# Peptides against a protein of PDB entry 3ESW: the designs that were tried, part 6

Target 1, 322 residues: chain A of PDB entry 3ESW
Amino acid sequence: NNIDFDSIAKMLLIKYKDFILSKFKKAAPVENIRFQNLVHTNQFAQGVLGQSQHLCTVYDNPSWHSIVLETLDLDLIYKNVDKEFAKDGHAEGENIYTDYLVKELLRYFKQDFFKWCNKPDCNHCGQNTSENMTPLGSQGPNGEESKFNCGTVEIYKCNRCGNITRFPRYNDPIKLLETRKGRCGEWCNLFTLILKSFGLDVRYVWNREDHVWCEYFSNFLNRWVHVDSCEQSFDQPYIYSINWNKKMSYCIAFGKDGVVDVSKRYILQNELPRDQIKEEDLKFLCQFITKRLRYSLNDDEIYQLACRDEQEQIELIRGKTQ

## One batch from the design tools (peptide; made by RFdiffusion4, then SolubleMPNN; aimed at target 1 L12 F19; its pose is not in this set)

Design b2_p23_8_s1
Fold by OpenDDE base, seed 2:
Structure b2_p23_8_s1 (fold): chain B 322 residues (1-322), chain A 23 residues (1-23)
Amino acid sequence: as target 1 above (322 residues)
Amino acid sequence: EEERKKKLEEIAKELLKKIKELE
């Protein structure tokens, strides 16, 4: 009896799709209870949930995308992308072009657009006066600063003129298009929005040890790619663990379609104790939030994303980052 | 048993190829 391999393959594919889709159906009561208990009893879990409620959705704002695109020098950006694309003679078509775009956006953002701010310049003495600034501490936002989702304001005194300069830590990325300065938080926040404004699949990566960066899904590479705007870094996930010798415990990626523990991509050495949550509970939490984020998606979208997730998990296990 | 395992692996590989072609 000639085994009809085509019929078997079709049957297996159907069963596999059904199995995948079954995971994204409405959560069972027991899962909801587990989730609620975890979030109420574990501070780390509560933090991850809180971040997901903001980071997974805030950048999906078409009005913000328009403002970003109107603010950036698109002519310069695309001119540079076209130039770099032409140099390498890549016949590889439209997919690799997006990688060049992200690389140019990294260059443009760091070199032409945004500024690192360890200390602000004195508002009275002018430019290049940050060396004269002494930190006095932090306070809450004033009435004007509060309009731009400001959590804290760092206060500095000028050693030269004695005046006070405020450095508000704005979380409104549209305000950051105006201020064009900040630390890793402001850099990553605005750069995440910039990448989203070009229609890219982007995740915000939070590291527990006070750093943040992006991941971009490259259609050319067919994987999530490390992107750090502060470092002008593309596909260098090793920079923290190896180059910086940074000790880390958790890296969590937040995107519109899911929350993923990406620690294995970035924590290559000097791993700190993962004692904030049980590994099984973290896995459950990320899956549960991801499931909720996908509730409105159709079966085909859910299946495609699940296939992407599986490939990422295989990548993370195999350690075959290039 | 080893021959059966090899045959099953070959069948699985062929099925996986065909699944990819259907995707």
Scores: peptide ipSAE 0.025, ipTM 0.417, DockQ to the pose 0.096
OpenDDE base, seeds 1, 3, 4, 5: peptide ipSAE 0.023, 0.011, 0.019, 0.018; ipTM 0.502, 0.454, 0.481, 0.478; seed 3 fails the geometry check

Design b2_p23_8_s2
Fold by OpenDDE base, seed 3:
Structure b2_p23_8_s2 (fold): chain B 322 residues (1-322), chain A 23 residues (1-23)
Amino acid sequence: as target 1 above (322 residues)
Amino acid sequence: SEEEKKKKEEIVKKLQKKIEKLK
């Protein structure tokens, strides 16, 4: 009897698809209990949940995308992307165009659009006066600052004129399009929105050791790519552990389709103790939140995302991305 | 200006069409 290997392969693929889809069905009562207990008893888990409730959905705002695209110099961006794509991109296929777009957005954002603010300039003395600024501390927002999702305002005194300058830490990315300045938080927040405004698949990466960056899914590379707007960095996940010699414990990626522990991509050396949560509980938490984010997706979308997730997990285990 | 806005909108549409062809 000639074994119909093609029929067997098709049957195995169907069974595999059904098995994958079964994992994304509504959570069992026992899983809900475990989740509730975890987020009520573990502060790190509660923090991850709280961040997921904001970061996974906030950037999926078509009105914000329109405002971003209206604000950017799209003529300059498009001209530069087309120029670089015309040199090398045609040989690599059309999918590489998005990589050129992200690289140009990194350049444009750092060089032409946004400013790093270690200390603000003095509002009275004008530009290039930040060296004269002494921090007095932080306070709550005033009535105007509160309109733009401001949690904290840093207060500075000018050593020359004695006047007070306020540096509100705005969380509203639309306000950041106006202010054009900030630190890693403001940079990553607005840059995440910028990437989303081009219809890219983007995650916000939170590091426990006070840094934040992005990942975008490259269709050309068929993987998640590290993107740091502060560093104008593309596909350099090693910069923190190796170049900065930074000690880190957790890196968590937040996207519309899931929450993923990406620590293995970025923590290559100088690992700090991962003592905030049990590894099995963190894995469960990320999977549980991811499952919830996918409840409205169809079977084909769920399957495609699950296949992508498995490839990412293989990548993270094998260390093959460098 | 209104002209700059129209120009940006046209560029956005062209860019989006390119990105969509790549997805």
Scores: peptide ipSAE 0.019, ipTM 0.488, DockQ to the pose 0.012
OpenDDE base, seeds 1, 2, 4, 5: peptide ipSAE 0.009, 0.007, 0.006, 0.006; ipTM 0.391, 0.366, 0.311, 0.330; seed 4 fails the geometry check

## One batch from the design tools (peptide; made by RFdiffusion4; aimed at target 1 L13 C307 E310 Q322)

Design b2_p24_1
Pose (drawn by RFdiffusion4):
Structure b2_p24_1 (pose): chain A 322 residues (1-322), chain P 24 residues (1-24); non-standard residues A184 YCM
Amino acid sequence: as target 1 above (322 residues)
Amino acid sequence: EEELEELEEELNQIETYLEFLEEE
């Protein structure tokens, strides 16, 4: 009995596919209650549910993608990307070009395109002039800035001239293309959209302890890559936990293809208690949403995606890539 | 190297499926 593995191996891969295609089916009402309910037992759940709605489908918008592309200096971007491909892009330029592009976009965005804003500059006094602004709080948007999905307008008084500069906080990323300033918040909103506009596979990563950033899929490194625009950072998920020494509890990724707990990638010390939701329930929550996010996908798509997800679980469950 | 990566992926899928059958 030379036991035939190649037979048994080729067999199973077949059986596995059925197991997978079954998993991403229906929404049998049994687990539906578990969902509709959990979203009332727990707000961390409603939190994730709400954000999944604002953040997964939103950046897939051709109208926007095109405006961003019109607006960005593609000649400049692609020239530099090409210049860096010139100084040899790995023996296997095997979709490595895509990585060089993301890196250059980070540079352009930071060094060139968008600017940080703690207190705003005075609208009437010069440009470099923010530390003589004392804030008078926040309030609702006026008629004009109401168009751009704004909730809060921080207002400031200039002690040198008396005029009031205002700093609306927008969510319409197309509006940010114009204003070209802000904090992680909008830096990240626009940068996610920018990444999506090159047709990259992109995600919005949310840290409960007030930071947001991106994840991009590098076909060259065939895994998700951490991208943080504010820090012009490429593959440095440790940056928060170690370099900054920031304490963190949860990290959640959002995208058109799914919602995934990516905590393990980032919270690699200074771990805070995860005391917000039964870990079993969180797994369920993401799975149900990811499953919901895929009813209209076909079998080949449902499967290839589920494998990428699995590859990711092993990466996170373990301590490394591969 | 690419063939080894593919084989490792297939083995992982088989191990996951066997763990599911054991649970039953």

Design b2_p24_5
Pose (drawn by RFdiffusion4):
Structure b2_p24_5 (pose): chain A 322 residues (1-322), chain P 24 residues (1-24); non-standard residues A184 YCM
Amino acid sequence: as target 1 above (322 residues)
Amino acid sequence: SLTSVEFVENLLIEELKEELEELL
């Protein structure tokens, strides 16, 4: 009995596909309650549910993608990307071009395109002039800035001239293309959209301890890659936990294809207690949403995606890539 | 480089070989 593995191996891969295609089916009402309910047992759940609604579908918008592309200096971007491909882009330029592009976009965005804003500059006094602004709090948007999905307008008084500069906080990323300033918040909103506008596979990563950033899929490294625009950073998920020494509890990724707990990638010391939701329930929560996010996908799509997800679990469960 | 599908398939094959060798 030379036991035939190749037979048994080829078989199984077949059986596994059925197991997978079955998993991403229905929404049998049994687990539906578990969902509709969990979203009332727990607010960390309603939190994730709410954000999944604001953040997964939103950046897939051709109208926007095109405006961003019109607006960005593609000649400049692609020139530099091409210049860096010139100084040899790995023996296998095997979709490595895509990585060089993301890196250059980070540079353009930071060095060139968008600017940070703690207190705003005085609107009437010069440009370099923020530290003579004392804040008078926040309030609702006026009629004009109400158009751009704004909740809070921080207002400031200029002690040198008396006028009041205001700093609306927008969520319409197309509006940010104009204003070209802000904090992680909008830096990240616009940068996610920018990444999506090159048709890249992109995600919004949310840290409960007040930071946001991106994840981009590198076909060259065939895994998700951490992208943080504020820090012009490429593949440095440790940056928060180690370099900054920031304490963190949870990290959640959002995208068209799903919602995934990516904590393990980032919270690699100074771990805070994860005391917000039964870990079993969180796994369920993401799975149910990811499953919901895929009813309209076909079998080949449902499967290829589920494998990428699995590849990711092993990466996180373990301590490494591959 | 392997695709995600090829990687998962190879891993399942390795895990199945180990289980069958233990039964031997």

## One batch from the design tools (peptide; aimed at target 1 L13 Q311)

Design b2_p25_2 (made by RFdiffusion4)
Pose (drawn by RFdiffusion4):
Structure b2_p25_2 (pose): chain A 322 residues (1-322), chain P 25 residues (1-25); non-standard residues A184 YCM
Amino acid sequence: as target 1 above (322 residues)
Amino acid sequence: SEEWLEEWEKEKREEWIEELKEELE
């Protein structure tokens, strides 16, 4: 009995596909309650649910993608990307071009395109002039800035001239293309959209301890890659936990294709207690949403995606890539 | 990518073959 593995191996791959295609089916009402209910047992759940709604579908918008592309200096971007491909882009330029593009976008965005804003400059006094602004709090948007999905307008008084500069906090990323300033918040909103506008596979990563950033899928490294625009950073998920020494509890990724707990990629010391939700329930929560996010996908799509997810679990469960 | 999926499936089959060889030992 030379036991035939190749037979048994080829078989199984077949059986596995059925197991997978079955998993991403229905929404049998049994687990539905578990969902509709969990979202009331727990607010960390309502939190993730709410954000999935604001953040997964939103950046897939051709009208926006095009405006961003009109607006960005593509000639400049692609020139530099091409210049860096010139100084040899790996023996296998095997979709490595995509990585060089993301890197250059980071540079353009930071060095060139967008600007940080703690306190705003005085609108009437010069440009370099923020440290003579004392804040008078926050309030609702006026009529104009209400158009741009704004909740809070921070207002400031200029001690040198008396006028009041205001700093609306917008969520319409197209508005940010104009204002070209802000904090992680909007830096990240616009940068996610920018990445999506090049048709890249992109995600919004949310840290409960007040920071947000991106994940982009590098076909060259065939895995997700950490992208943080504020820090002009490419593949440095440790940056928060180690370099900054920031304490963190949870990290959640959002995208068109799903919602995934990516904590393990980032929270690699200074771990805070994860005391917000039964870990079993969180796994379920993401799975149910990811499953919901895919009813309209076909079998080949449902499957290829589920494998990428699995490849990711092993990457996180373990300590490394591959 | 389809190429990626083929590589992933190949590696998965190899892992299953190794597990079956260990069960047989």

Design b2_p25_2_s3 (made by RFdiffusion4, then SolubleMPNN; from b2_p25_2, 11 letters changed)
Fold by OpenDDE base, seed 4:
Structure b2_p25_2_s3 (fold): chain B 322 residues (1-322), chain A 25 residues (1-25)
Amino acid sequence: as target 1 above (322 residues)
Amino acid sequence: SKKQLEEFEKKLMEKFKEELKKELE
């Protein structure tokens, strides 16, 4: 009996698709109850939910994308991308071009556009005066600073002139296009928007241990790629655990299409206790939020994303960066 | 991309075939 393996495999694929799609149907009442109970009883879950409500959607703003593209030196960027792309002898229009674009954006952002700010320069004394600045503490934003989604303002006194300099921690990425300075939060915030402005699939990665970065979905590599604007890093997820010897507990990625625990990609050693939530509850939470984010998508879109998710999960389990 | 999905489905199909063969051997 010549078992038609192709026919059976096709039937299995159909059943698989149906099964996958079934997971993204409207949440059952029991799931809603579980979700509500979880976010009301677990602070970490509440935090993840709160972040998802902002980070999953905030960067999908066409007006912001236009402002970004108008602000960046696109001629320089594309000139450099084309130059690097040509060196490798790749054909025009290959998916790898986007990887070169992201790499150039990393370079451009760090080298030409944005500045790291441990301490601000003195507003009175001018550039390169941060060494003269003494922190006085933090306070709430004033009326002007509040216009740009500022939660905290760091206050510094100049040891030379005695004047006070304010360093508002702006969360408005459009304001960051003007200020062009910050720490990891400002860097990641604006850089996430920049990548989004080029029409890329981007996630914001939150690390519980006070760092943030991006992931970009490379069509060439067919996976999520680590991107850290602060480090000008592309596809180096190991830098935190290995190079920095950083101890970490949670890395959560937030994107328009889902929330994913990506801890396994980045926490390669020195794992801190994951005691903020039960693993099963975190998995449930991320899946539940992801499901909600996909409610408006059609079956084909859901299936495509679910296949991508499955590939990512396999990658995360195997620890093999393909 | 559609191409990536097709490639995934192809890989999945091959995996299903392999598993089916193992179960039937």
Scores: peptide ipSAE 0.237, ipTM 0.818, DockQ to the pose 0.824
OpenDDE base, seeds 1, 2, 3, 5: peptide ipSAE 0.223, 0.184, 0.199, 0.228; ipTM 0.802, 0.774, 0.781, 0.811

Design b2_p25_7_s3 (made by RFdiffusion4, then SolubleMPNN; its pose is not in this set)
Fold by OpenDDE base, seed 3:
Structure b2_p25_7_s3 (fold): chain B 322 residues (1-322), chain A 25 residues (1-25)
Amino acid sequence: as target 1 above (322 residues)
Amino acid sequence: SIDEMIEKLTRELLEKDPELVYNAK
C-alpha cells in the first residue's frame, strides 16, 4: 500500500491552517488583562506600543504616496532600473525587478535627492559652512515649525558671522521632501515613505541604541531584506555589529501587518544586556500588537502572513539567510 | 501535543518546500 504522503501532508497542513487561524481570533480576556498590565507597568512595553500606534499606520497614506511619486524623478529612477535589470539578462516580469528598484531608490536617495546634515549650513554665509557652526542646544518649535510635526529644534551659531541657524527635527515626511536633509531619523522616515509609495511591503526598524533603518520584503528572495538609506545598503544586516562594532540590545521592526523583534538579525556580536523587559513579555507584546493589526484581515491573508512570520522565525533562529 | 507536532512538522516543510505550506487549502 503506497502511503500517499501527499494526502497526509495536505491533511496536516489543513489542521495547521485551522490552528494558526485559531491563534488570530479575538484576544481572550486574560490576554487583554496581561497586555494592559504590561504596558502600564513596563516603560519599554509602553514605548513599543506608542511607536506601533504611529509607525505601523502613518506610512499607509495614499495622499502622501501621490505627493512622493510626483516629487521623485521617476523617469530617471525607472531608466536606471531598466538599464541594470537588462544588463544582468533578466526577463520582464521577474520578481527580482523589485530588488533592482529598491537598490536604485537607495542610490537615487543618497546621491541625488537627500543630504546628511550633521550640522546645518549658516543661513547667512550659504553653502558648505557647517564647519563654522557651534551648537547652542535645543528648544521647542516656533509657530511655523510646529505645523510640520516638529518636536525639537537644534540651535547653531555661526563662528564667522555670529548669526543663529535653526535646524528643526521634522517628523512630517512631506516636509522632508522639501528640506531634503537630516540625520538617520529623517533619512529613515522619508525613505520608508518612499518605499511604501511604490507599493512595497516595508517595516521601520527601531534600534534602542540611537539608529533606525528599514526592512523590505523581497518576493524574489522570499524574506525580509535589510535596507539602510544612510548607508545605501541592501541586504547587509551585519554592518552595525561587525563593520561598526556597534553594541546593541533591541531592534524592533514596525509594519502595517505586525511588530517583530528582529534583534537576532542585526545583533551578531557585542550584545548589550536585554534588561528592559522579560523576553516572554516582549514576545507576548509583539504577538498581541500583531494580532490587533490583523483583526480586519480575512482567513487567507492571516494564514499567508503567519506562514511568512514562521519562515522569518526559522531564519532568525538558524542564521541561514546569508 | 498534536498541535506542537503539527507546528514542528510544518516548520520542517517550510524549510524544504515553502510553496506547499503557503498553498494549503
Scores: peptide ipSAE 0.445, ipTM 0.929, DockQ to the pose 0.760
OpenDDE base, seeds 1, 2, 4, 5: peptide ipSAE 0.407, 0.431, 0.404, 0.443; ipTM 0.922, 0.927, 0.916, 0.930

Design b2_p25_8_s3 (made by RFdiffusion4, then SolubleMPNN; its pose is not in this set)
Fold by OpenDDE base, seed 1:
Structure b2_p25_8_s3 (fold): chain B 322 residues (1-322), chain A 25 residues (1-25)
Amino acid sequence: as target 1 above (322 residues)
Amino acid sequence: SEEEKKKLEEILKKKFEEWIKEAAK
């Protein structure tokens, strides 16, 4: 009897689809209890949950997307993208255009739009006076600064004129379109919104060791791509661990469709102790939050996202990211 | 047979790879 292997394979794929979909059904009572206990007893878990409640949804604001697109020099951006696409992109297909767009946005943001601010310029002495600034400490926001989601204000005294300059650490990305300056937090916050405003699939990556960056899902490469606006870096996940020799413990990616531990993509050497949470509990937490974020999706959307998740997990296990 | 099992595993692997490529589009 010729075993119809193709028929058996089709049946197994159907059962596999049903199995995958079953993981994204409404959480069982036991899973809810485990989740509640974890976030109430583990501070790191509570932190990840708190970040997910903000970072997974805040950038999905159509009004903000419009403001961003109205603020950027779109003519310059698309002119540069079209120029690079015309050289190399036609041979590789239309999907590569988005990779060229992200690369140009990295260039435009770092070179033309945003400024790194280690110390502010003196408000009285003008531009290029940051060398004369002495930090006095940090304080809470005033009434005006509080309107723009400001948690901390760094205070500086000018050694030349003696005046005080305030550097508010704004978390409102729309205010950052005006101020156009900051450190890694402000850079990543606004750049994440910029990428989202072009309709891209983007995650915010938080590193416990005081750095943040983005990931973009490339349809051309068919994977998540490292994107760092501070470094003007595209697809260089090794820069922190190898080039900087940075010691790291956790990298967590936050997106509209899920929360993922991406530590294996970025921590290639010099791994710090992962002692903040049990590995099984972190995996459970990320899966549980991801499941909640997908509750409104249909079975086909859930299935497509689950396939993408499995590809990413295989990539992370095989160390084949680069 | 072990040979039939190996053939089935190869077919399933190929179908899984195709499925992964389709879901990524």
Scores: peptide ipSAE 0.018, ipTM 0.412, DockQ to the pose 0.605
OpenDDE base, seeds 2, 3, 4, 5: peptide ipSAE 0.016, 0.009, 0.018, 0.008; ipTM 0.454, 0.409, 0.456, 0.435; seed 2 fails the geometry check

## One batch from the design tools (peptide; aimed at target 1 R318)

Design b2_p26_2_s3 (made by RFdiffusion4, then SolubleMPNN; its pose is not in this set)
Fold by OpenDDE base, seed 1:
Structure b2_p26_2_s3 (fold): chain B 322 residues (1-322), chain A 26 residues (1-26)
Amino acid sequence: as target 1 above (322 residues)
Amino acid sequence: NNILKKFLEILEKLKFEEAKEIAKKL
């Protein structure tokens, strides 16, 4: 009896697809209860949920994408991308073009577009006067600053002229297209929107130890790629743990299609205690939020994303970037 | 089907690539 191994393989693949899809069905009542109890009893879980409600959806705004594309020097960007892509003689195929685009956006953003602001310049004395600025503390936004999703304003006094300069910490990325300055929060916020405006698959990565960066899904590399706008860094997840010797406990990635604990990609040494939540509860939380974000997707979209998730989980366990 | 149940149990316990390698050997 010639066992039709091809028929058996096809049947197993169908059953595997059905099994994967079964994990993304509507949550059972018991899962909903577990989720509600977790977010009401654990502050870290509540924080992750709150961040997901903002970061997973805020950048999916077509009006903002248009404003970004109208603000950037697209002619310069594409000229530079085309120049770098032409050097490789197209040997790596068309999918590598997007990696060159992200690398140029990192260059353009850091070198030509945005500025690091440790201290603001004095509004009265003008440019390159930040050395004369003394911090007086922080306060709430005024009526004008409040229009641009500002929670905190840093106050500085000029040692030269005695005038006060305000540095509002804006969370509105469209306002950041005007101000073109900030720290890691403002850099990552606007750069995430910029990458999304080019139609890229992007996640915002939050580190508990006061840093933030992006991940981009490279179709060429077929994986999530570390992207840090502050560092002009592409595919260097080791920079925090190894180069900076940074101690870290949690790195959580927030995207339109899911929330993922990516700590294993970035925490290579000097791991801090992961005492904010049980590992099983964090895994459950991320899976539950991811499941909710995918409720409107069809079976084929769910299956493709689930295959991508499994590839990422294999990468994270093996400690090898695929 | 006991083979399918075993395969699914292996898929639950094993990561996707190991399960694919086993599926190719089955």
Scores: peptide ipSAE 0.016, ipTM 0.489, DockQ to the pose 0.069
OpenDDE base, seeds 2, 3, 4, 5: peptide ipSAE 0.017, 0.016, 0.014, 0.011; ipTM 0.475, 0.461, 0.486, 0.471; seeds 2, 3 fail the geometry check

Design b2_p26_6 (made by RFdiffusion4)
Pose (drawn by RFdiffusion4):
Structure b2_p26_6 (pose): chain A 322 residues (1-322), chain P 26 residues (1-26); non-standard residues A184 YCM
Amino acid sequence: as target 1 above (322 residues)
Amino acid sequence: SESVEFVEEELEEELKEELEEEEEEE
C-alpha cells in the first residue's frame, strides 16, 4: 500500500471548497438573533457595526475616484514612481510597481499635498500664525459647511486682530481635497479614498485609542501592508506599539471585502486589557459582517477571498509573514 | 491566486503529517 497522497490531497482541496462555499451562505436566522442581539448586549459591537456601515462601501465611488484623480498631480506622481522603478525595482518587478506607487503617494500626500492642523492659522492675519489663537470651543456647522457632512466646527479667536477663524471638521473626503488640512482623522479619510482611486485594495484600520490608518494589499508581498499617511510610513506596524510606546487594546480593519481584527499585527507590547467584548463574540461579529458583505459575490470570489483571509489568520496567529 | 496555493500547501502538509503518524503507530 503505497498510500496515495497526491490523490487524497487533490481530493480534499475539492471538499474544502464546499466547506468554504457553505460557510459564506444563507444567514440562517439562528445566528441572526445572535447578531441583532449582541449589538444590544454590547456597544463595542454597535461601534464596529456602525463603523462598518460608514467605512466599507463608502470609498468605492467612481464619481469620487475620478475627482481625486483629476485633482492629484498624476504626472508628478507617476514620474517619481517611474524614476524609482528605474533604480532597479527588484529582480522580480512582480507587481512591485504597485508598492512603489503606494510609497510615492505617501510622499506626495505628506511632503506636498495635505497639511497638518492643530490650531488653525488666522484667516485675516498671515499664514504662519496659529499660536496666538485661543479656542472658544466648538459648535454646529453653519449652512455652508453643513453641506460637507460636518458635525463640529471648532472656533478660535485671534488675539492679535480679534477675528474668528473656524475649523470645520468634515467627513466628505472630496471637501478635504479642497481644504487640504486636518488631523489623523481626515488625513486618513482622504488617504483611504486616494488609495482606492488607484483601484488598490485598501482598508481603514481603527485603533480604539484614537488613531486611524490604512491597510493596502501588496500583491508583490502577497499580504496586507500597513500604511500610515501621517507618518509617511509604509511597512511599519510596530511604529505605534514600540516606536511611540503607545498602549493599545483593539485594532479593527474595515473594507469592501470585510471586517477583520488586526490587533495582533499592531499590539505587540504595552498591551492593554481587552475588556470590551467576549473574544468569541468579536470573532463572530466580524464573520457575520464579512459574510453579509458578500451575498452578491460569486463562488470563485467567495472562495479566493476566504483563502486570503485564512492566509492572514495564520500570519496573525503566528508571529510572522509567509 | 497565490493565497489559494498557500492554503492548499498548508492543508497538504498537515494531512501528510497525520498519515506519517498513523504509519508510525501501526

